# Peptides against a protein of PDB entry 3PUK: the designs that were tried, part 74

Target 1, 227 residues: chain A of PDB entry 3PUK
Amino acid sequence: ERGLKSVVWRKIKTAVFDDCRKEGEWKIMLLDEFTTKLLSSCCKMTDLLEEGITVIENIYKNREPVRQMKALYFISPTPKSVDCFLRDFGSKSEKKYKAAYIYFTDFCPDSLFNKIKASCSKSIRRCKEINISFIPQESQVYTLDVPDAFYYCYSPDPSNASRKEVVMEAMAEQIVTVCATLDENPGVRYKSKPLDNASKLAQLVEKKLEDYYKIDEKGLIKGKTQS

## One batch from the design tools (peptide; made by RFdiffusion4, then SolubleMPNN)

Design b2_p8_6_s2 (from b2_p8_6, 4 letters changed)
Fold by OpenDDE base, seed 3:
Structure b2_p8_6_s2 (fold): chain B 227 residues (1-227), chain A 8 residues (1-8)
Amino acid sequence: as target 1 above (227 residues)
Amino acid sequence: MKLYDIDV
């Protein structure tokens, strides 16, 4: 299949499955709400089996220990998902799996990272950020899955101003992951009226794109994508 | 230069 879905799948294969692959080894994969939607949009269970995944589990649910198997956590960098991971490995006597590979869909805040490091570093074989925080719907369509985005962006209540800013930051970060996935550094157009929401979001995206490509994995500065 | 349109 061609399009955005195939690009996303290829990136996941390279960044996640190839990174933790061991010959003849099967893993349990733990997903949260977002990554469940993400993988459902770009692959099939048969694809995951080919990558050495025997079982997929929801990280939020209670699960039986499988102490002889390693676990692959493909999760969002949220307190909820991290807390569930910590429950699996926080206690030596109650470890659910042999070891963990953690792949975050986006930048993991230092507070969450330090919390993980302090509690269960010995159980972690990998901890990486792969920068895919969007869901491909079609060849040229994606969704961000930001809760209450519509409400906070259009709420006339001044008390929602702080939450509106948080939501816009989150959306901007996710849009950057789209560009990163496509290896593009585009210019951004927007409608300035009737509200300034589009303008604000565009500015955030451009700023975050600049920051991303200044400190990318290659240590290179990528200029604006030429057509 | 590629352009992306944002409608909010």
Scores: peptide ipSAE 0.049, ipTM 0.707, DockQ to the pose 0.026; fails the geometry check
Fold by OpenDDE base, seed 2:
Formats: structure tokens, sequence, C-alpha cells
Structure b2_p8_6_s2 (fold): chain B 227 residues (1-227), chain A 8 residues (1-8)
């Protein structure tokens, strides 16, 4: 019960389900590709039922409206997921659900947030970022689920340099969410040879950890975790 | 100090 999966589940339960819970109220939950994998890694359908979720729907698929029920969107802050949300609430006459609770797995860019605010603000009851952008596999093992990470990190083609940077930044951000989930601000060690990939990633992680822990959720500065 | 090891 003390493994990474249980920690992730407890965080989701507290940050998402407890935050929007109302006694006797059932919600429809909308998931994207990442959050489907995330929840499948740390809970069962029975657990979700206990949290007041009646049905899970894929946000990317066409769905029948259930206008009397509120929807819980647990999604990644991507243009694709946000666009699907906007289609559900974009028209006043064609809203698929009564209202929305939105929980993003990571930092939502201002561009996406402003797009949501401009079109659907009245339909939104909650909008929060929970900072879980990794998949727990075992008690001490996680995956980042970054497509083509291996290819871009080890590609000898210099034309892939820009894409490699994007991938490295994404990986660093996700690693920070692991640390945040564990409530840790560690130092970072890496092997500097033979390639500089580990060094580059470590530097990005350290920088992003510093940025993340400038002010914690309580408005306090969190120093490096002591051993 | 707790350390996080990166081996990429």
Amino acid sequence: as target 1 above (227 residues)
Amino acid sequence: MKLYDIDV
C-alpha cells in the first residue's frame, strides 16, 4: 500500500475526486489517452464508482449528450483534449453536459486556458492543475509515455535537434511531476559520458524543480529534500 | 540530501 501507485491514487483522490465531490451526485468522467493509462495503472473501475463516477468516456470520441449530469474532465493540457472539451460546451444549445469540472495533469498554457475562458467559462465549476504526468508501473518504477523519446534522444541526424530539445523538456517536466507527487525536491545525479543526454536532461530537471518549488501549494519555499 | 539519478 506504500508503493508509487498508491501515492498517485491518493493524490488523484484528494486533488480531483474529493475536490468536486457532492453527496449523492454522480458524474461522467472524460479521459484522454494519457489519463486512461494513468488511472488504469493505479485504480480499478470499482474505485471510480466509489468516487461517484457512473461512466467513463473517451474525450476524443463522439458521445451522446447527458445534459442532466455534470462531467469531470481529467485530461492533459493539450490542444487536442482542450478542443474536444470546447466542442462539448461551445454551443449553449448543444451542451453535452450540465457543467464541467476540469483537472489538468500538468501546467495548462495560457493560450489554452484563455481559449477555454473565452468560450466556456460559465459552464466550468472547477479548473485545476494536479501535476501528475507519469505512469506508475511498480512501487519504484514509472514511465513518462513520451512518444519517440528514444528516437529523438539518440538520433544521429542533426535535423532532429529541435525535436530532441522539445522531447527533453517534456521529459524534464514529467520528472518534476514525479518529484511533486512524492513531495520531494531532490538533487539530480547523472552520467556525463559517453553522451550528453543525461547531462542535458539533468540540467533541465534541476531548473524546472527550482521553478516549481519557488512557491509550493501553501505559498512556502521548499528547499532541497534532506536525506 | 536525497538524490535523483538520471541515466538516459
Scores: peptide ipSAE 0.044, ipTM 0.679, DockQ to the pose 0.026; fails the geometry check
Fold by OpenDDE base, seed 5:
Structure b2_p8_6_s2 (fold): chain B 227 residues (1-227), chain A 8 residues (1-8)
Amino acid sequence: as target 1 above (227 residues)
Amino acid sequence: MKLYDIDV
């Protein structure tokens, strides 16, 4: 039985690399902080070379133009990553690369999506969401890259309540991507005591799972996976 | 899921 890392890698290979593959073509790949961690967790540089990636660059850093090569952006749908992309293609005469393939790790808000289309549509060959917002650690272990999650979840300070909610929502969204990656719609179990954190997170996950499978790629409603 | 696809 292949571990979670293998499942994640296969999904990335299918959803990203196979989708934009051209025989004999090499691409530059642009990563942000999260996708750097993600790929480091489930593949090696040799694997990326086999998929036609010649160079990996950090999207946040200044880079020299390579106008004859296409770029593969594997990035989070954040304003920061999107702004960096827009700087690469914002000028017709000064675009850094020949064309772009964009793959977002999660749902891209309409505002960001429309901003990209309005500014750089002629340079874009693909723009897709792949729904992998977690980092596989072991066969049955994953982590969520949510800054200060521990602090806000367990802070006794009531002034942190709004931030706690934001963190819980982010975690729930990421957990849904785990379920999606495994093609599962599980029932969520939790411990109700001593704190309500687990209960709150479970409710958010259940709600977001319902929403996800109502609007999934197939337009189908997946029933609960039986135990 | 959002899709923008130009390349065939």
Scores: peptide ipSAE 0.021, ipTM 0.505, DockQ to the pose 0.405
Fold by OpenDDE base, seed 1:
Structure b2_p8_6_s2 (fold): chain B 227 residues (1-227), chain A 8 residues (1-8)
Amino acid sequence: as target 1 above (227 residues)
Amino acid sequence: MKLYDIDV
C-alpha cells in the first residue's frame, strides 16, 4: 500500500521499533493522547505485537510498576507527557520500568530535554525525535488535531490574537512534519480572501520548510520538490 | 514543483 497511512507506519517502524529492537525482548509501550490517535490510525494491535510490544499503557494513568521490562515511550514533547515520564523514572526507588526508550513526535524544546537529562539520564537508552505530528486519515488526507484551532482562527475577539498565533505556529509545524514524512519540499498556495488566515499559515509553513530543509538529517540541502 | 494548497 502506498497510502499516507502506510508511509506513516513505515516511518514509525523504522524510526522507532527498528531502532530499539532486540531479539526476544518485549517492551511496554507508553502512549499519550496524540500518539494513541496516531497509532490507531495507521496500525493494528497485531502489528505492535510483531514489533515486540506486549502491553500498551496510557502515560497519563497511574500504572503499576513492571520493573523487569523496558519501556518504549512514544509521546509528544509536551510538559504533561514529559512530567508523566519523569514520574516513572524520577528516583531509583520509584522506577516503574527497567529502562526507557523515548521517541518524540516532534522537536523537543531544550527546556524539556534538559529537564529529562537532569532527572533521569541514566535510565534512558534512546531519545529521538521522529517528526510526525499529524494523523493520517486516508491515502491523501490527514488531520492536525490542534485543540481549539477553529475557535482561535475565526474568533472575532482581539483578545485571542496571541492564542491565534500559537495555533497557527502549531499547525504550520504539523504541516511541515507531513512534508518531512513524505520527503517533499513543496510550494505552498493559499486563498488570500476573505480572511488572512490562509496567507499567514502559508507563510509560516514556507518559513518552517525552509528552516527544516536547510540541513536535513543527512546534512544535505534539499531544494523544492520537482514535479 | 509540487504545490500544497492551504485552505483555512
Scores: peptide ipSAE 0.045, ipTM 0.681, DockQ to the pose 0.026

Design b2_p8_6_s3 (from b2_p8_6 with L1M R8V)
Fold by OpenDDE base, seed 1:
Parts: structure tokens; sequence; C-alpha cells
Structure b2_p8_6_s3 (fold): chain B 227 residues (1-227), chain A 8 residues (1-8)
């Protein structure tokens, strides 16, 4: 199975489940909106059971404590998801779970990371960024989960310019995670007309790819992938 | 780019 879904699943399995695996240990997995969609796109509940997940919970919902079990947080690095995590571990008396493994789908801003570290570092066993911020649809098709992207990219209202930039940055980051997942550093092609949106996005992607592949896992510079 | 890691 060589499809994008399989590649994504394999990456998640290696980066998340294998990383926190302990023989005979079951975990509760906490998901946010994005990771719910992500996992639903590339695995089944049976797959998660095989990886030692007994229960899946929504991080945004009020949940009953299960203090004897460790929790696996597979979440996006957003203030909302982080705040929900912090509520689970913010007080010793109010801890919902025994300990936490945290895996972020993308780069976690220093502000959020420092907030986590300051509040509940003793409860955390792992905290890693796995760089998967896209949803695989088919073998060669993926989608970007950027709210209101269409509106801000194509709005004629000049007041949306700042929002457009934020959306473009988010999309570029997601595209880079696709490339990273595929272990590719491609050249970016775009249609320059009639709008400059594609050009701007391409430039952002190229810049972020350059930054991402400055040094590979082996400490080497990864050049552009030959087509 | 993985910038943050907490191993406890």
Amino acid sequence: as target 1 above (227 residues)
Amino acid sequence: MKLHNIDV
C-alpha cells in the first residue's frame, strides 16, 4: 500500500505510537478537531486498538478523570487545544490522567510551549512535533484544513489583507508538512494570473521548504528533489 | 523543523 494515506499512517505510527509504546500499557488518546479528521482519513479504530489505544476522547469536551491511565495527546499546536490540555493537568489534585504524552501536528510556538512547560512539565513524559498538518484524501490527493481560506484569499475587501496573509502562511506550512511527510523538497510551480495568490503562496512555500531542509536529520543539506 | 522536545 503506497498511497498517501498509508504514508501518513506509517509516519504517525512511527512518530507517535512507537515512540510512546510500552508493553501491556493502554492509553487514552485525546484528539482535537484537526487530528480527528486526520486519523479518520488514514486509519480505523481497530488500528488504534492495535497501537494500545483503548479510548478516544475529544480534548474540547468535559471528560471524566481516569487517573490510573496515561493520556496520549495528539493535537494541533493551537491556544485552544493547549488550554484544554493545561486544564487536564494544571493542578495536582485535578489531574485527569496519570501522565501525558504530547504530539503536536506542527511547530508549536514558543509562547505555547513555554506555557506548557511552566504549568505541568512534571506530568509530561513526551512532547514532540511530528509535522503532519494536512489530510490525505487519496493516493496523491490531500486537503488543507484552513478555516475561511477561500474567503480571505479571494475577498475584495482590503480590510482582510492581514487575514489573507495569516491564511497564506498557514497553507504554506501545511504544504511543507506534506513535502516533509513524503521526504521531498520539490520545486513549486504556480499560475501567476489572474491573481497573485498563487505566486504569494508559492513564495511562502519555497521559503519554508528552504528553512525546513537547511539541515536534514543527518545534519546534511537536502537539495531540491529532481523531477 | 522539530524545535521542541520534552523527554522526562
Scores: peptide ipSAE 0.035, ipTM 0.689, DockQ to the pose 0.621
Fold by OpenDDE base, seed 3:
Structure b2_p8_6_s3 (fold): chain B 227 residues (1-227), chain A 8 residues (1-8)
Amino acid sequence: as target 1 above (227 residues)
Amino acid sequence: MKLHNIDV
């Protein structure tokens, strides 16, 4: 299978499951809203069982403790998801699981990362960012799960200008994760009219691509992919 | 953007 879904699944296998795999060990996997959609788009429950996942739980819901098992958190680096994680491990007496592996779908803000480190470091076995912040729909189609993106991008209300910028930044970051997943550094094409939204987004994407490949794990600057 | 990696 050569589609985007297969590429995403392979990346998750390598970056998440292979990274925390221990022979004979089963884990509970915790998902948020985004990662639930993500995994649903590119794998089946049987695939997760093969990777050593026994149970999938929603991080936002109340859950019964399983103190003898380790937990795999595959979550977005949002305050909501992080706060739910912290509730699971914040109290020594109320730890829900034996230990945690944390994999973020995108760059975790320093503020959130430091909060985790300060409160739960002893319970964490691994914490990584895997940079997959998009949903593969088809072989060549993906979606961005950015709340209210349409509203803020096209709002005529000047008071929404700051929100528009935040949304544009978020979309640009997610697009970069698509490129990273495909190992591509493309040129960006856009329609300039009637609004400048596409131009602004393109500029943000280009800038973030440059930044991403400068900091790549290999320390190698990847040149632009020629079409 | 710094990739945060905690190896314990």
Scores: peptide ipSAE 0.036, ipTM 0.689, DockQ to the pose 0.790
Fold by OpenDDE base, seed 4:
Structure b2_p8_6_s3 (fold): chain B 227 residues (1-227), chain A 8 residues (1-8)
Amino acid sequence: as target 1 above (227 residues)
Amino acid sequence: MKLHNIDV
């Protein structure tokens, strides 16, 4: 099946599971709200078992220590998820797991990254950003799972203007991760009426795509893919 | 941007 779901699963398999694979080693996987939805959209529990995951746990829930097993954290780079991780490894006496592999769904801010380094660097075996910040729904359909995005984008209240900008930036970043996942640099099409929201979002996406492909080490400025 | 690789 050549749908978006399969592409996302393949990327996760390569970027996360293959990266931390050790022969004969089982891991506990910790998920947050977003990554729970993400994995549920593109794989089955049997797929995760094949990748060496024995148990899936919610990072926000209180969990019993399993000190003999390593943990795979597949989480969003948010203060909430990072704080939960730090509670698992921040104390030498209260480590819940043997060691951690951390995979962030998007760019981790320096502040959060430094917080992790300062607290529990010795417990971390891997820390990577995989740039998948969307949920595939169908072969050609995805959702961004941005809380309150609808409200802020369409709120007539001027007091929400700053929040609207933040939401637009977040959505643009997520759309770029879709393009990156598909290895595409598309032209962005939008409907300009009745509101300028689509135009603003398109401009943000285009700018971020340019930035993304400029930073990509291979210097291959992928020209705009002609639709 | 894949800026933060901690290879421990």
Scores: peptide ipSAE 0.037, ipTM 0.698, DockQ to the pose 0.617
Fold by OpenDDE base, seed 5:
Structure b2_p8_6_s3 (fold): chain B 227 residues (1-227), chain A 8 residues (1-8)
Amino acid sequence: as target 1 above (227 residues)
Amino acid sequence: MKLHNIDV
């Protein structure tokens, strides 16, 4: 199946599971709200078992220590998720797991990264950003799962202007991860009426696409994909 | 975006 779900799963398999795979090693996987939805959209529990995951746990919930096992954190780079991770490794004597592999769904801000590095560097075996911050719904449909996006984008209240910008930035970043996942650098088309939201979002996406492909590790400036 | 890789 060449659908978006399969592409996403393949990317996760390669970027996360293959990256931390060790023969005969089972891991506990920690998910947040977003990654729970993400994995639920593109794989089954049986798939995760095949990738060496024995148990899936919610990072936000209280969990019993399993000190003999390594943990795979597949989480969003948010303060909430990072703080939960840090609590698992905050004390040498009270580590919940043997070691950690961390995979962020998007760019981890330097502030959060530095916080992790300062607190738990010795417990981390891998930390990587995989740039998948969307949920595939169908072969050609995805959702961004941005809370209150509709409200802030379409609120007539001027007091929401700053929040609208933040939301639009977040959406643009997520759209770029879709493009990155598909290995596409598309031209962005939009309807400009009745509000300029689509235009603003398009501009943000285009800018971020340019930035993304300029910085791509391959140093290859990918030209615009012909529509 | 600089990918933060911690290779330990």
Scores: peptide ipSAE 0.037, ipTM 0.698, DockQ to the pose 0.738

Design b2_p8_6_s4 (from b2_p8_6, 3 letters changed)
Fold by OpenDDE base, seed 3:
Structure b2_p8_6_s4 (fold): chain B 227 residues (1-227), chain A 8 residues (1-8)
Amino acid sequence: as target 1 above (227 residues)
Amino acid sequence: MKLYNIDY
C-alpha cells in the first residue's frame, strides 16, 4: 500500500485527469521539474496511459508542435513554467497544440494569471489550482523540494534574513497543501530551541491553514481536526 | 490560499 503516495495519486486523478477527460481523446502532458518528481513518486507511466496521456514532455525543452492534439499542463505556478507555456501559445502562428488545460500545483499569483489571461485565454479550456506542492517519499514521509532552504534557514549571515523569510513562507504554503491533500486541519507542534526557526515556520503554517480553511470547497468553515 | 477554477 502506497499510503501518502496513493492519496496523492488519487487526488491528481480526480482533480486533473477526470476533470479534462473526454472519451476517445488522447492528450500530451507537459511537466516541469517539480511535477516530474511528483508524478514519478506516486505513479507509473502505465497509469498515465490509462488516463489518456500518450506522451509526456518537459515544458522547459524546445518541443515539436502537435497541433491536432490538446495539451495538459501540470505545472508549478512559477514564472519559468508560465513563460514556457506562453511560448507554446503566445503567437497565433506558433501554437504548438490545439488547446490547453492548465493545472497548477499551488496558488497562482494574480500577476502570472493575468499574464496568461491576457496572452492565451482563447487557447485555454481549463485553468485550475489543485494544491499539491510536496513530494510523497514514503507512506508517512514527504519532502518540499525547496532549493537552498537549509542554507537560508541556518545561515548566520544577516544579509540572508529576507531570503530566509521567503523560504519559510514557501515551505509553509507547501505544508498547507499536505494538510489539504489529507483533508486535515491539525495543530502544529515544534521544538522552540535552540533557534526560533521551527517556531516561526509553525506560526506561518498555522496562519496559512486558518486562511485556507476559512472557506472549504463547499463554502463551509472547517474547524481544527483532533490530533 | 485562494482556490479558483476557470472554465473556457
Scores: peptide ipSAE 0.023, ipTM 0.649, DockQ to the pose 0.711
Fold by OpenDDE base, seed 4:
Structure b2_p8_6_s4 (fold): chain B 227 residues (1-227), chain A 8 residues (1-8)
Amino acid sequence: as target 1 above (227 residues)
Amino acid sequence: MKLYNIDY
């Protein structure tokens, strides 16, 4: 039993592969750095083949056009990943693929979404957020894969204060996706001393959980999960 | 979280 890995894979299978499945159709899948790590942690290449993926490519690398095939973009909602996507479809004469399905690992900012919509909406068949922005490591262990998180959280340099806040916000958002993946709305407990990092992060998580579960996908309010 | 679900 894969524990958390199995849960994550099942969610991806349902939210991504089942959503864009067409009988007899093969797709090219485009991944970024994070989603490469994510999929490698919870599935095998054979699993992806069974889901109708024939080729996996890195979105950041130069790729040859396959104009007769549709592409499945499973990517992080970052400017870098979005810009790479836009290059694939920005020119009518140089479209790399027949059409696109886009699945973001987390909330896509309006600025990025609007950029996509303005540029290549006609080429997009689906655009969804699936809310999985963590990497399952073990049955009950995950990582957030936030670069320099440790450095900014524990830096004594006051000049890093603003970056610390940004990192804390990002981590809080990712933790919410863990809760969402597990279908839980927990209370957050933390150790407040000696540093206030845990307290700050906990408060951010609590706030974001409240926002996330204010209205669920079915339009219902989800109460707190009993601890 | 704000969710974007666009179907074309």
Scores: peptide ipSAE 0.022, ipTM 0.650, DockQ to the pose 0.734; fails the geometry check
Fold by OpenDDE base, seed 2:
Structure b2_p8_6_s4 (fold): chain B 227 residues (1-227), chain A 8 residues (1-8)
Amino acid sequence: as target 1 above (227 residues)
Amino acid sequence: MKLYNIDY
């Protein structure tokens, strides 16, 4: 199959499932709100079964321990998701699962990573960032799951200026993950009128693309791929 | 961009 959904699924398969695969081993998978949407957009339950996932659980909900099974956490690097993980493994005597594989959808801040490291590092078998923070909708359509993005970008209230910047930064980061997923370093085009929102976002994206592709995952410099 | 890819 061709399209953004298939590319995303293939990336997840390679970066997550192949990375933690062990023959004959089943895992329980923990998802947050974003990754639930993400997986729902690009795969079926049968696909996950083929990858050795027996049960999918919501990380935010109270769950019964399954101490004989390893857990695969596919989550966003947010305080909420991390705190839920820590509740699962924070206590040595009451850990919910045998061990954890953690895959973050985006860059995990040092503060959150250090919090994890300090509390339950011995329970973690893998901790990786896979850089997929968007939802593929169609072959050439994706959405950014940024709460209140429309409001902050277009609200005339000057008190929202700081929030607007935060939202635009988040969107820019997500757009970079789209480019990374497609293995593209495109030029960014925008319309500057009547508002400067598109211009501001474009500048942020360009800057973050430059930062991202200074050194790729293979240690190479990726040039611009103009389309 | 700093990526945390830690294998244990």
Scores: peptide ipSAE 0.025, ipTM 0.665, DockQ to the pose 0.736; fails the geometry check
Fold by OpenDDE base, seed 5:
Structure b2_p8_6_s4 (fold): chain B 227 residues (1-227), chain A 8 residues (1-8)
Amino acid sequence: as target 1 above (227 residues)
Amino acid sequence: MKLYNIDY
């Protein structure tokens, strides 16, 4: 009952399953690559059955319509995942499911959000961000699942500088979701030498933590957590 | 950090 996995599962249960629960109703759940890894790390299929999920489908794969069932989309706010969702609901004749509940793992860019609103707003019952963009591994261990992060952070090739910045920004955002999940606003410590990677990442995290806790889900300003 | 929580 203790540990990061349990905390993550409880947050998902509260933010996703309890939010869309309807007595006696079963749903189809659509996952992408990241959320498949996330759920596999913190729950079992039996847990999902208890939450009213009858079938799990991969959003990237071709799927047969089940027009009498509502669908729960637990997905990353990426163009790929959003485009797959839009294909499921883009037209009345092409609707694969009865209605949609959408839960994004992180901040959804305005461009993607507006695209969703313009295309299939009438099919959506919920659209929320839940801010869980990391994978718990152990009670006090998590991973960010950022492809090639190590390569870009430590590549000596100067042509990778812009990509390094993008990767560091993404990692910083994900780390903020860890802090948010734990309800913590920590100070960040780092080793300054020999490379500045740790310093840069720490600064990004600190800045994003500040931005996050200026307007969190409750509109509250949270002070720094004592070390 | 912006949050989108839309209820329909």
Scores: peptide ipSAE 0.022, ipTM 0.649, DockQ to the pose 0.818; fails the geometry check

Design b2_p8_7_s1 (from b2_p8_7, 5 letters changed)
Fold by OpenDDE base, seed 4:
Structure b2_p8_7_s1 (fold): chain B 227 residues (1-227), chain A 8 residues (1-8)
Amino acid sequence: as target 1 above (227 residues)
Amino acid sequence: MEFDLKKL
């Protein structure tokens, strides 16, 4: 049993593949660095073939046009990934693919969304956020895949204070996606240490969990689960 | 052929 991996895969299957499925249609899938790691953690190539993916490509690499095929972009809502997408569809004369389905791993900032909408709206068939911004490692273990998080959280340099806050906010958002993936609204427990990092992160997570469930499309305020 | 997605 894959535990958390199976839950993540099931969520991706439902939110991405089932959402864009068309009978008899094959798609090219475009991944970024994060989503490559994410899919590698929870599925195999055979699973993707079963979902109608014929080829997987790295969004950051130069790719040959396949104008007769639709593309499935499963990417992070970052300027880098969005800019690569825009290069594929931004030019009316040089579209790499027939159409695009876009699935973001997390909340896409309005600035990036508007940039996409302004340039490529006619080529986009779907654009959704699926809220999976973590990598399942084991049945009960995940990583946030934030390389600089350790550095900024524990940097003694005061100049990094603002970056630390940004990183902690991002980590809190990612943790909320774990909870959302598990359909849980847990109480947050932390161990206090000489540094208040754990306390700050816990408070951020609690606040974001509250906000997340207040705005849930189901209109349901989920009470705290006893974890 | 187990294509490791990490090789992409």
Scores: peptide ipSAE 0.011, ipTM 0.481, DockQ to the pose 0.026
Fold by OpenDDE base, seed 5:
Structure b2_p8_7_s1 (fold): chain B 227 residues (1-227), chain A 8 residues (1-8)
Amino acid sequence: as target 1 above (227 residues)
Amino acid sequence: MEFDLKKL
C-alpha cells in the first residue's frame, strides 16, 4: 500500500508537472508558505529537478526578473499570494517572467480569479485548481495547518464563536481535499459528547463532500464508500 | 541553485 505522501506526490505530478511539461524546458517555481510545507513533506529537490524545475523561489520575497523563463506558480488561493503574482505580471513592460502557469491548492474565489483575469490574462498559460490543502505526515496521518484551530475550537470565550466557525469551515474544506485525493466519499463518524465540536465539523464535512461530488468535473455523484 | 525545500 502506498503511503499518503506518495499519493499526494503522484497527484501533484499528474495535475501540475505533467500538465505544463514541455520537453527540454526548464521553469522557475514560485511557492508560498503552505506549498513549501506541502512539497517538503512529499518530495525532494531532486524530484523537482526531474520535473523540469531549475529554481524554487518564495513568492513573498523580492525577486529579480528572469524574463526568458516561464514561471510555475504553485500557491494557495489567498489575497496575499495572488497579489504577489499580480506584481510579477501587472505591468506589460515589467513582467518578471516570460509566462505563468498557475496551480491553486484549493478553490479560488471568483473575486480573486476575476482580479487575475483583468490584469494578467495574456501572461497566463494555465490556471487550475488541484484540491490539495493538507500536509501528509505519515502513511495514514495528515495535518491541516490551520493556525489557532485548537484555541478557537476549545475557547470558552463566546466572542470567539464567529472565528470558531470560520476555522471549522476551513478544516472541513481541507478534509474534503483529503477525501478527493484518496478518491473516497466516506461516511463521517464522530463523538457527540462532551462538546459539540466534532459533530459540527462532521456535518460541515458531509455537506461539503456532497457539494464537491455534485460539482465534480465528471458530473457524477459518487456514492458513499468506506466509513 | 539547488534549494533544500526544508530551508525555504
Scores: peptide ipSAE 0.012, ipTM 0.490, DockQ to the pose 0.028
Fold by OpenDDE base, seed 1:
Structure b2_p8_7_s1 (fold): chain B 227 residues (1-227), chain A 8 residues (1-8)
Amino acid sequence: as target 1 above (227 residues)
Amino acid sequence: MEFDLKKL
């Protein structure tokens, strides 16, 4: 299968499961709202079992401690998800799991990272960003799952202008993760009318693509993908 | 047991 779902799954397998794999070791996997949707879109429970996941838990729910097992946190870099993680490891006596592997779906802000480092560094075996902040729907279709995006993008109320900008930034970041997942640096095309929303989003995407490929660990600026 | 990840 060469569809977007397969590409996403392969990236997750390589970046997350292969990275923390130990022979004969089972892990508990903790998911948030976004990563639950993401994994549900690109894999089955049987696939996760093959990757050494015995149990999947919602990070937001109260969970019973399983102190003998290591936990794999596949979560978004949000204050809510991070705070839930911190509660699992914040006290030496109250650790829910033996150790943590953390994989963020996107860039983790320094403020959140520093909060984790200050509180739980000794419990963490891995902490990585994998840059997958979209949900594959079909072989060539994805969704961004941005709350209230439609409302803020099309609101006639000027008081929503700041929220519109935040939503546009979030969408642009997510689109860049699609391109990064596909290893593509496309030119962005948009319809300029009737609203400037598409133009604004396109400009944000172009800028973020440039920034992403400039910072690539290999120091190689990836040129625009020729169509 | 079909574990539906959406039920979490």
Scores: peptide ipSAE 0.010, ipTM 0.465, DockQ to the pose 0.026
Fold by OpenDDE base, seed 2:
Structure b2_p8_7_s1 (fold): chain B 227 residues (1-227), chain A 8 residues (1-8)
Amino acid sequence: as target 1 above (227 residues)
Amino acid sequence: MEFDLKKL
């Protein structure tokens, strides 16, 4: 059985690197905080070099223009990462790179997508969602990298209720990307006591799994994976 | 919080 890290790497290789590969072409790769952790968990710099990446840059940092090279943005669909991308391509005269390939780790909201489309569409060669929003730690272990998840899930303060819901939704989405990465539609088991957190999360995961597998990328319906 | 994603 192939470890989770190898599955994740293979998915990234296929969905990102193979998709934008051109023979003899080197690219600069732009990463955010999450994708830096993600790639660090499943590959080495040598692997990225083999995929035609010459330099890795942090999208949040100021960077010198390399106008003759294309850029590969592997980023989370967040306002922060999108705004950094927009700064790189917002002006025709001040484009940092020749063109952009954008790969989002998850669903990009229409608001962010429309913002990109309105300002930078001519600079974009690819824009795809790859649905990997978790970090593989071991062969059967992953992390969600959700800040403050523990606090909001277990806070006794009623004022945190809305934030707890947001965190639960985010966690559920990330868990679905694990399932999608493994090509599995599992049943969800949980302990309902002493708190209802596990029950709520399970319900969210089940709902999102249903939504995800109603129509896959090929328009096929995937039933529940049998044991 | 405990949950388990398993094949059924």
Scores: peptide ipSAE 0.007, ipTM 0.369, DockQ to the pose 0.026

